# Designs tried in a protein design run: peptides against a protein of PDB entry 5EIB. Part 286

Target 1, 366 residues: chain A of PDB entry 5EIB
Amino acid sequence: VDLEPGTMDSVRSGPFGQIFRPDNFVFGQSGAGNNWAKGHYTEGAELVDSVLDVVRKESESCDCLQGFQLTHSLGGGTGSGMGTLLISKIREEYPDRIMNTFSVMPSPKVSDTVVEPYNATLSVHQLVENTDETYCIDNEALYDICFRTLKLTTPTYGDLNHLVSATMSGVTTCLRFPGQLNADLRKLAVNMVPFPRLHFFMPGFAPLTSRGSQQYRALTVPELTQQMFDSKNMMAACDPRHGRYLTVAAIFRGRMSMKEVDEQMLNVQNKNSSYFVEWIPNNVKTAVCDIPPRGLKMSATFIGNSTAIQELFKRISEQFTAMFRRKAFLHWYTGEGMDEMEFTEAESNMNDLVSEYQQYQDATAD
Target 2, 366 residues: chain A of PDB entry 5EIB as posed
Amino acid sequence: VDLEPGTMDSVRSGPFGQIFRPDNFVFGQSGAGNNWAKGHYTEGAELVDSVLDVVRKESESCDCLQGFQLTHSLGGGTGSGMGTLLISKIREEYPDRIMNTFSVMPSPKVSDTVVEPYNATLSVHQLVENTDETYSIDNEALYDICFRTLKLTTPTYGDLNHLVSATMSGVTTCLRFPGQLNADLRKLAVNMVPFPRLHFFMPGFAPLTSRGSQQYRALTVPELTQQMFDSKNMMAACDPRHGRYLTVAAIFRGRMSMKEVDEQMLNVQNKNSSYFVEWIPNNVKTAVCDIPPRGLKMSATFIGNSTAIQELFKRISEQFTAMFRRKAFLHWYTGEGMDEMEFTEAESNMNDLVSEYQQYQDATAD

## One batch from the design tools (peptide; made by RFdiffusion4, then SolubleMPNN)

Design b2_p26_3_s4 (from b2_p26_3, 13 letters changed)
Fold by OpenDDE base, seed 3:
Structure b2_p26_3_s4 (fold): chain B 366 residues (1-366), chain A 26 residues (1-26)
Amino acid sequence: as target 1 above (366 residues)
Amino acid sequence: SHMEREEAIIRKAAELRRARLEAAAA
C-alpha cells in the first residue's frame, strides 16, 4: 500500500514482486508529502477503505487468522499517517486479533523531513494504543551494523532491508513452524509484553558476518548467543546497557543442541544480570527451530523488551517539543483536519510512556 | 533517485550517531 503509484511498480519489479496478487496492490496518486495528517485524515482516508476491502478478503481466506503485521516508517507521511490509520481501522474491525508492526523509526538527529518529529510522535501515540507488538527498527542502527559489522563500505538500502528481512523471518519463525515457543502472535505478546503499553521491542539478528570472514567463521551457539546480546547488534537506536530488559526472546534456527542453547542462554543472562529486571521471573524465553534459514547453518534472532527504548522516545519527544513550542509547520497539519490538541495528547502519551519505562527500570524486587 | 536520497539521509544519521557515541566514550 502506498499513496504514491511509483512504489508499487518498484515492488512488482522486485525479485519477489510476483508473489503478491495484483489486486492486493492499493495505491493513491498524490502522496502524503511527508505529512502525517495527509496520511491520516485526507489522502490516506480516501484510500483506506480500498485497503480494508483487501484486508477483509485476505482475512477471509485465512484458515486461522492470528493477526496482522504492518511494515511502515514513522518519519514519512504514508507509513506514519496512513499506516496508523490502517492500524486503527483494522483494530476496530478485528479487536480480538493481534496487531504487530515493524516500525522504522526516524533518525535522532538527521531528517531531510523537517516534520519527522511530528510524524513520529503522532505515530507513536497511535502505536501505544493500537498495537500489541512493535518492533522498533532504526535505519541508523542498521547502517552501523552494515558498516561496522558487515564491513560494507557503502551500505545500500538493499543491505539495510536485508537485515530487516532476516530479522522479520527470525521473529516469525515460531509462527510458521508448529510446536515452538511463541507458536502464535498472542503467545508472543503474552511472553514479551508484561505491561500492555510497553510493547516496543529491540530486534537483533545473528550471525552478522562480513563477506570476507564468512568463509572462516564457524557458527556456534556461543557465538550466536554473544552476538545477539551485543549492544552493537541491536537494530534500534538505543543502548540496552542504559536500561533493563523486561523480557527477552531468543529464536534459534538450525540443528543444534538444546542443552547447549540453554546453557549459553543461562550464561549470557548471568553475565548480563544487571541489565535484566529481577522481579520478572523467567523473563528470557528461548525457542529452537530445527530448520535453518536459507544459506545459513544456524541463526539466532533476538527480541528485547528493554526500558532502554525510552531513549528513542525521549529523543523524539525533545525534537517534537522544540518544534511544537515554536508552532513550526502546524498549519500543514491543521489544514488537513487535525486539531492542535492531538499534538498535545500525543506528546503527553509519549512522555507518559517514557515515565512508565523509567518507573519499571527503577523498580526493585522489594 | 528517491533511493539515493534515502540512503544519504540514513548515512548522515549513522555518521552523527557514531560521532555522538565516540564523543560519549571519550
Scores: peptide ipSAE 0.187, ipTM 0.758, DockQ to the pose 0.016; fails the geometry check
Fold by OpenDDE base, seed 1:
Structure b2_p26_3_s4 (fold): chain B 366 residues (1-366), chain A 26 residues (1-26)
Amino acid sequence: as target 1 above (366 residues)
Amino acid sequence: SHMEREEAIIRKAAELRRARLEAAAA
C-alpha cells in the first residue's frame, strides 16, 4: 500500500514482486507529501476503503486469522498517516485480533523531512492506543550495525533492509514453525506486554558478522547469546543499559542443545541482572526452532521490552515541542482538517507513555 | 533516486551520531 505509484512499481519489478498478488497492490497518485494529515484525513482516507476491501478478502481466506502485521515508517506521510488510519480501521473491524507493527522511527537529528517530529508524534499517539505489539526500528541504529559490526564501508538501504528482514523472520519464527513459545501473536503479547500501553519493543539479531570473518567463525550458542544482549546490536536507537527490561524473548534457530541455550540464557540474565526488573517473575522467555535461517547454521532473535525505549520517545518529544511552540509548519496540517488540539493530545499521550516507562523503571519489589 | 536520498539521510545521521559519541568520549 502506498499513496504513490512509484513504490509499487519498484516492488513489482523487484526480485520478489511475484510473491504478491497484483490485485493486492493498492496505491494512490498524489502521495502524502510527508504530511501525516494528508495520509490520515485526506489522501489516505480516500484510499483506505480500497485497502480494507483487500484486507477483508485476505482475512476471509485465512484458515486461522491471528492478526495483522504492518510495516511502515513514522517520519513520512503515508506510512505514518495512512498507516495509522489503516490500523484504526482494522482495529474497529477486527477488535479481537492482534495488531502488530514494525515501525521505522525517524532518525533523531538529520532528516530532509523537517516535519518528521510531527508525523512521528501523531503516529505514536495512534500506536499507543491501537497496536498490541510494536517493534521499533531505527535506521541510524541499523546503519551503525552495518558500519561498525558488519564492517560495511558504505552501508546501503539494501544492507539495512537485510537486517530488518532477518529480524522480521526471526520474530515470526514461532508463528511459522512448531514451537512451544509464542506460537501465536496473542501468546507473544501475553509474554511480552505486562502493561497494555507498554508494547514497544527493541529488536535484535545474531549473528552479526562481517563478510570477511563469516567463513572462519564457528557459531556457538554462547556467542549468539552474548551478541544478542549487546547494546550495540539493538535495532532501536536506545541503550538498554539506561533502563530495565520488563520482558525479553529470545528465539533461537538451528540445531542446538536446549540445555545449552537455557544455561547461556540464565548466565546472561545473571550477568545483566541490574538491567531487569526484579518484580516480574519469569520475564525472559526462550524458544528454539530446529530449522535454521537460510545460509546460517544457527541464529538468535531478540525481543526486548525495556524502559530504555523512553529515550527514543523523549527525543521525538523534544523535537516536537521545539517545532510546535513556534507553530512551525502547522498550517500544513490544519489545512488538511486537523485541529491543533490533536497535536497537544498526541504530545500529552507520548509524554504520559514516557512517564509510565520511568515509573516502572524506578519501581522496586514491595 | 529516492533510495539514494534516503541513504544519504541515514548516512548523515549516523555520521553525526558518531561525531557526538567521539566528542563525548574525548
Scores: peptide ipSAE 0.023, ipTM 0.406, DockQ to the pose 0.015
Fold by OpenDDE base, seed 5:
Structure b2_p26_3_s4 (fold): chain B 366 residues (1-366), chain A 26 residues (1-26)
Amino acid sequence: as target 1 above (366 residues)
Amino acid sequence: SHMEREEAIIRKAAELRRARLEAAAA
């Protein structure tokens, strides 16, 4: 789905364009112009019914519909505005189904779109209320991984998207292969989301190795485990050491010893025990899939529900506040039928979310 | 006008983003 036709043409012409049904390409002509309100109230609102028709058709074709997965950017107008409109409409029609998102967080390091803080804040407000699980894929973290870890001097969107794709592949492993932990979206939610509003995940993927170092790196379970829990490997721009894990899932892929995995996972928990809440029993789940990802002997994917993710929301909130106090660009949103009060409500809800994370970070077992 | 300047900034930002995306796909 897109509000611009050119994006759909790019997908169709891509190496995997043929895997999608032609009738499932729904697109507009005018685009959202990086405006959340255009995506949510005008251009997106005109297109949303056509998307819902496709969603219904695909849902009816499912033998067992678990839920929905949306991949979108929170910085743009289409992914943010129309994406959250679509989430809302799907939630209304399918209130008992899981809503899962891969939400790409904007960064000034990656984009010069000045209104991204508005789009992101308005989107997070919707995601807090209408999603069950949200993978926070932070463009700032991706950029830093590309630059620092992968030694890419000038990271491109292609480089960032490579990390996104690896992460998405990793976190969906248990959904794609039978007999795994978190084999369905609902089980994942039960295991990962102890509190309904705190459903924003910090993903990570290992191995991440620079091209110059690949030949010197052995892929071992201890090394994967160490990298997976390294703060520099998180695909959300927050340091887990500044918070506490509520829940963790680790998905190992490849031929490896289950015993060794269990030992290393126990060791990393013990070593980092101060960074876990003690009042959620068995809050670390581990899965091993014998099928490695393409081109790797083994990998590990990390899903963390950490109170440290509040750093990401604080960053967005600070940028939002700096613009909103100046009333910068507000007429572009209000002119599309949005009320200024919605900005204040979105800001307040994001601040409440931050406060909730902090509360559980400071909580002790009674 | 202030509105024209804001529109120009938004448009320029969109163009820069598209150019970055195109360069990364190449």
Scores: peptide ipSAE 0.007, ipTM 0.295, DockQ to the pose 0.028
Fold by OpenDDE base, seed 2:
Structure b2_p26_3_s4 (fold): chain B 366 residues (1-366), chain A 26 residues (1-26)
Amino acid sequence: as target 1 above (366 residues)
Amino acid sequence: SHMEREEAIIRKAAELRRARLEAAAA
């Protein structure tokens, strides 16, 4: 789905464009102009019914519909505005199904779109209310991984997308292969989301190795485990050492010893015990799938529900506040039918979310 | 194209990042 036709043409002409049904390409003509309000109330609202018709069709074709997965950006107008409109409409129609998102967070270091703080804040407000699981993907974190870890001098959009695709493949492993932990979206939510509003995850993927070092690096369970828990390996721009993990899931793929995995997972938890809440029992879940990802002998995917994610929301909130106090560009949104109150409500809800994360970060077992 | 615009943004971000790193090293 896109409000611009050119994006759809790029997907269709790509190496995997043929895996999607032609009738499932729904697109507009005018785009959202990086305006959440255009995506949510005007341009997106004109297109949403056509998308919902496709969603219904595909849902009816499922033998067992678990839920929905949306991949979108929060900085633009289409992914943020129309994406959250779709989430809302789907949730209204399918209230008992899981809503899962891969949400790309804007970064002032990676984007020139001045109104990203508005789009992100308005989107987060919708995600808090209408999603069950949200993987936070930060373009800044992806860039840093590409530059520092992968030793790419000039990371491209393709390089960032490669990380996203590897992560998406990793986190969906248990959904795609039978007999695994978190075999469905609901089980994942039960294991990962102890409090309904705190459903924002920090993903990570290992191994991440520069091309020059790949031939010399042994893929071992200890190395995967170490890299997976490294703060520099997180695909959200927050430091897990500044918070506490509420829950963690680790998905190992490839032929490896379950005993060795358990030992290394125990070791990493013990070494990082200060970064876990002590009052949630069995808050680290480990899965091992014997099927490796394509091109690797083994991998590990990390899913962290950490209170450190508040750093991401604080960053967005600070940028939002700086713009909103000046009413900068506000007329672009109000002109599309939005009220200033919607901005204040979104800001308040995001600040409440930050406060909730902080509360649970500071909570003790006593 | 959308992809070209996104690539341009990433390139600009990379340039800004390099400039910041150079300024911090100076």
Scores: peptide ipSAE 0.017, ipTM 0.388, DockQ to the pose 0.016

Design b2_p26_4_s1 (from b2_p26_4, 16 letters changed)
Fold by OpenDDE base, seed 4:
Structure b2_p26_4_s1 (fold): chain B 366 residues (1-366), chain A 26 residues (1-26)
Amino acid sequence: as target 1 above (366 residues)
Amino acid sequence: SSRAAAAEKLAALKAERARRRAEAAA
């Protein structure tokens, strides 16, 4: 789905374009112009019914519908505005199904679109209420990984998207292979989301290695475990050491000893015990899948529900507040039928979410 | 800094993509 036709043509002409049904390509003509309000109330609202018709048809063809997965950007108008409209409409029709998202967070390091803080804040407000699980994929973190870890002097969207695809493949491993931990979206929610509003995940992937160093790196369970818990490997631009993990899932892939995995996972928890909440028992879950990713002997994927995610929301909030106080570009949104009250509500809900994370970070076992 | 230079290169790449998109829409 897109409000611009050119992206759909690129997917259709791509190496995997044939895996999608032609009738499942739904697109507009005008685009959202990086405006959340165009995506949510105007251009997106005109297209949403056509998308819902396709969603219904595909849902009816499922033997056992678990839920929905959306991949979208929160910086643009389509992914943010229309994406959150679509989430709301799907949740209204399928209230008993899991809503899972891969939400790409904007960064000034990766985009010069000045209104991204508005689009992100308005989107986060919707995601807090209408999703069950949200993987926070931060363009700032992706850029920093590409530059610092992968040693890419000029990161491209292709380089960023490679990290996104590796992460998405990793976190969906348990859904795609039988007999794994979190084998369905509902079990993932039960294990990862102790509090309904606190459903924003920090994903991570290992190994991350520069092309020049790949041939010299031994892939071992200890190295995967160490890298997976390294703040520099987080796909969200927050430091886990500045917060506490509520829950963690680790998904190992490849032929390895389960005993060695359990030993390394215990060791990393013990070394980092100050960065876990003590009042949630058995809050670290581990899975091992014998099938490695393509081109790797082994990998590890990290899913963290950490109070440190508040650093990401604080960054967006600070940028939002600095623009909103000046009413900068606000007329672009109000001209599409939005009220200034919706901006204030979205800001308030995101600040409440930050406060909730801080409360649970400071909570001790009484 | 190497980071500032990388940010500038990314900005230039985006500006060039935006230019090409505008040129293809014209």
Scores: peptide ipSAE 0.000, ipTM 0.274, DockQ to the pose 0.021; fails the geometry check
Fold by OpenDDE base, seed 2:
Structure b2_p26_4_s1 (fold): chain B 366 residues (1-366), chain A 26 residues (1-26)
Amino acid sequence: as target 1 above (366 residues)
Amino acid sequence: SSRAAAAEKLAALKAERARRRAEAAA
C-alpha cells in the first residue's frame, strides 16, 4: 500500500515483485507530502476502503488468521498517517486479532522531515491504542550498526533494509516453523507484553560481522548471546543499560545445543541482572529452531521489552514540544481537518507512556 | 516520493554524522 504509485512500481519490478498478487497493490496518486493528516484524514481516507477490501479478501483466505503485520515509517505521511488509519480500521473490524507492527522511528539526532516530530507523535498515539506488538526500528541505530559493527564506510538504505529484513526474518521464525516457543502472535504478546500499553520492542540480531572479520569469527552460542545483548546491537536508539528489561525473547537458529543455549542465556541474565526487573518471574524466553537462516550456520534474534525505550519517546516528545509551542507548520495539519486538541492528546498519551515505563523501571519487588 | 524522502534522510544522517565526527576530531 502506498499513496505514491512509484513505490509500488519499484516493488513490482523488484526481484520478489511476483510474490505479491497484482490485485493487492493498492496505491494513490497524490502522496501524503510527509503530512500525517493527509495520510490519516484526506488522501489516505480516500484510499482506505480499497485497502480494507483487500485485507478482507486475504483474511477470508486464511485457514487460521492470527493477526496483521504492518511495516511502516512514522516520519513520513503515508506510513505514519495512512498506516495508523489502516491499523485503526483493521482493529475496528478485527478486534480479536493481533496487530503487530514494524515501525521505523525517527532518528534521535536527525529528522527525515521538518514535521517528523508531529508525524511520529501522532503515530505513537495510535500505536499505543491500536497495536498489540510494535517493533521499534531506528534508522540511526541501523546506520550505527552498519558503520561501527559492519564497518561499512558509506551505509546505504540497502544495508539498513538488510538489517531490518534479517531481524524480521528472525522474529517471525517461531511463526514459520512448527513446534517453537511463541508459535503464534498471541503467544508472543502473552510472553512479551506484561502490561497492554507497554508493547514496544527493541529488536536485535546476531551475528553482525564485518566482511573483513567474517573469516576469523567463529559462530558460537556464547558469541551470539554476548552480541545480541550488546547495546551496540540494538536496532532502537536507546541504551538498555539506562532501563530495565520487563521481558526478553531470544530466538536462536541453527544446529546448537539446547543446554549450551540455556547456560549462556542464564549467564547473560546473571551478568546483567541489574538491567532486568526482578518482579516479573521467568521474563526471559528462549526458542531454538534447528533451521538456520539462509547463508548462516547460526543466528540469534533478540526481542527486548525495556523501559529504556522511554528514551526514544522522550526525544520525540522534546522535538514535538519545541515545534508545537511555536505552532510551527500546524496549519498544514489543521488545513486537512485536524484539531489542535489531537496534538495535545497525542502528546499527553506519549508522555503517559513514558511515565508508565518509568514507574515500572523504578518498581521494586515488595 | 517516500523513496526520495528516504534518500534525503540518509543523506542528512550521513552529513550530520560526518559533522559530529569532524567536531570530535577537532
Scores: peptide ipSAE 0.000, ipTM 0.258, DockQ to the pose 0.016
Fold by OpenDDE base, seed 3:
Structure b2_p26_4_s1 (fold): chain B 366 residues (1-366), chain A 26 residues (1-26)
Amino acid sequence: as target 1 above (366 residues)
Amino acid sequence: SSRAAAAEKLAALKAERARRRAEAAA
């Protein structure tokens, strides 16, 4: 789905374009112009019914519908505005189904789109209320991984999207292979989300190896375990050492010893015990799938629900507040039928979310 | 206290998780 037709042609011409049904390509003509309000109230609102018709059709074709997965950017008007409209409409029609998102967070280091803080804040407001699980994929963190870890001098959107794809493949492993931990979206939510509003995850993927070092890297369970818990490997621009993990899931893929995985996972928890809340028992879950990803002998995917994610929301809030106080570009949103109150409500809800994370960070068992 | 409120929320959440597990096993 896009408000631009050219995106659909790019998907169709891609290496996997043929896996999608031609009738499942829903697109507009005018785009959102990086405006959340165009995505949510005007251009996106005109297209949403056509998308919902496809969603219904595909849902009816499912033997057992667990829920929905949306991949979108919070910086652009289509992904942010229309994406959150679609989430709201699907939630209204399917209130008992899981809503999962892969939400790409904007960063000034990666994009010059000045209104991204508005689009992100307005989107987070919707995601807090209408999603059950949100993987926070921060373009800043992806850029830093590409530059520092992968040794890419000039990271491209293609390089960033490769990390996103690897992560998405990793976190969905348990959904695609029966009998695993978190074998369904609801079970994932039960394991990962201790508090309903605190459903924002920091993902990570291992191995991440530079092209120059690839030939020298051993793929071992200890190395994967160490890398996936490294703060530099987080795909959200927050330091887990500045917060506490509420819950963690680790998904290993490939032929490995389950005993070795359990030993390494215990060791990493013990080494990082100060970064976990002590009042959530058994808050680390591990899964092992014997099927490796393509081109790797083994991998590990990390999912963290950490109070450190508040750093991401604080960054967005600070940028939002600086723009909103100046009423910068506000007329682009109000001209599409938005009220200034919706901005204030979105800012308030995001600040409340930050306060909630801080409250649970400071909570002790005693 | 913030701790008591967190403990109560945690207890309620454990109960809800137990309920959801029972419903899914059913």
Scores: peptide ipSAE 0.023, ipTM 0.329, DockQ to the pose 0.013
Fold by OpenDDE base, seed 1:
Formats: structure tokens, sequence, C-alpha cells
Structure b2_p26_4_s1 (fold): chain B 366 residues (1-366), chain A 26 residues (1-26)
């Protein structure tokens, strides 16, 4: 789905364009112009019913519908505005189904779109209320991984999207292969989300290796485990050492010893015990899939629900506040039928979320 | 608490938005 036809044509003409049904391409003509309000109230609102018709058709074809997965950007107008409209409408029609998102967080290092803080804040407000699980994929973190870890001097969207795809493949492993932990979206939510509003995850992937060092790197369970818990491998631009893990899931892929995985997972938890809440028992879950990812002998994917994720929301909030105090570009949104109060509601809800994370970070067992 | 005050503020804002939407639909 997009409000621009050119994006759909690019997907259709791409190497995997044929895996999608032609009738499942729903697109507009005018785009959102990086405006959340165009995506949510005008251009996106005109297209949403056509998308819902496709969603209904595909849902009816499912023997057992678990829920929905949306991949979208929070910096743009379509992914942010129309994406959150679609989430709201799907949640209304399917209130008992899981809503999962892969939400790409904007970064000034990646995009010069000045209104991204508005689009992101307005989107987070919707995600807090209408999603059950949100993977925070932060363009800031992706850029930093590409530059620092992968040694890419000029990271491209292709390089960032490669990390996104590896992460998405990793976190969905348990959904795609039978007999694993978190074998359905609801089990994932039960294991990962102890508090309904605190459903924002920091994903991570291992191995991350520069092209120049790939030939010299052994892939071992200890190395994967160590790298997976390294703050530099997080796909969200927050330091887990500045917060506490509420819950963690680790998904190993490839031929490895379950015993070795369990030993290494215990060792890393013990080493990092200060970064876990002590009042949530059995808050680390591990899965092992014997099927490796393409081109790797083994991998590990990390899913963290950490109070450190508040650093990501604080960054967005600071950028939002700096613009909103000046009423910069506000007329672009109000001209699409938004009220200035909606910005204040979104800001308040995101700040409440930050306060909730901080409360649970500071909570002791006593 | 700052959280309770924030929650009340958010609830008030949501209620005001709902009112304005109802007035605009009328």
Amino acid sequence: as target 1 above (366 residues)
Amino acid sequence: SSRAAAAEKLAALKAERARRRAEAAA
C-alpha cells in the first residue's frame, strides 16, 4: 500500500514482485507529501476502504488468522498517517486479533525531512493505543551500525533495508517454523508485553560483520550471544545499560547445541543481571531453529522490551517540542483538518509513555 | 503525581477533541 504509484511499480518490477497478488496493490496518486495529516485524514482516508476490502478478502482466506503485521515508516506521511489510520480501522474490525508493527523511526542522519518529528509523534500516539507489539527499527541505529560496525563510509537505504530485512526475518522465525517458542503472535505478546502500553521492542541481530572481516570471523554460539546483547547491535538507538529489561527473547538459527545456547544465555544474563528487572521471573525466553538464514551458518536475533527505549522517544519528543513551540509548519497539518490540540495530545501521550518506562525502571522488588 | 496530572491532562484533551468532533459533525 502506498499513496504514490511509483513505489508500487518499483515493488512490482522488483525481483520478488511476483510473490504479491496484483489485486493486493492498493495505491493513491497524489502522495502524502511527508504530511501525517494527508495520510490520516485526507488522501489516506480516501484510500483506506479499498485497503480494508483487500484485508478482509485475505483475512477470509485464512484458516486461522492470528493477526496483522504492518511495516511502515514513521517519518513519512503515508507510512505514518495512513499506516496508523489503517491500524485503527483494522483494530476496530478485528479487536480480538494481534496488531504487530515494524515501525521505522526517523533520524536526521538519514533524512532531511524537517517534519519527521511531527509525523513520528503523531504515529507513536496511535501505536501506543492500537498495537499489541511494535518493533522499533531506528534509522539512527541502523545508520550507526552500517557506519561503525559494517564499515560503510556512506550508508545507503539499501544498506539500512538489508539490516531491517535480516531483523524481520529473525524475529518472525518462530512464526514461520513450527515447534518454537512464540509460535504465534499472541504467545509473543504474552511473553514480551507485561504491561499493555509497554509493547515497544528493541530488536537486534547477530552476526553483524564488515565485508572485510567476514572471512576471518568464526560463527560460534558464544560470539553470537555476546554480540546480540551488545548495545552497538541494537536496531533502536538506545543503550540497554541506561535502562532495565522487562522481557527478552532470543531466537537462534542454525545447527547448534541447545545445551550450549542455554549455557551462554545464562552466562549473559548473569553478566548483565543489573540490566534486568528482578521482579519479573523467567523474563528471558530462548528459541532455537535448526534452519539457518540464507548465507549464514548460524544467527541470533534479539527482542528486548527495555525501559531504555524511552531514550528513543525522548529524542523524538525533544525534536517535536523544538518545532511545535515555534508552530513551525503547523499550517500544513491544520490545513488538512487537524486541530493543534491533536499535537498536544500526541506529545502528552508519548511523554506519559516515557514516564511509565521510567516508573518501571525505578521499581524495586521491595 | 506528575503521572496522574499527565493522565488527567490527556483525558481532558481527548474529551475536548471528542466534543469538537461531535460539534463539527452536527
Scores: peptide ipSAE 0.019, ipTM 0.422, DockQ to the pose 0.037

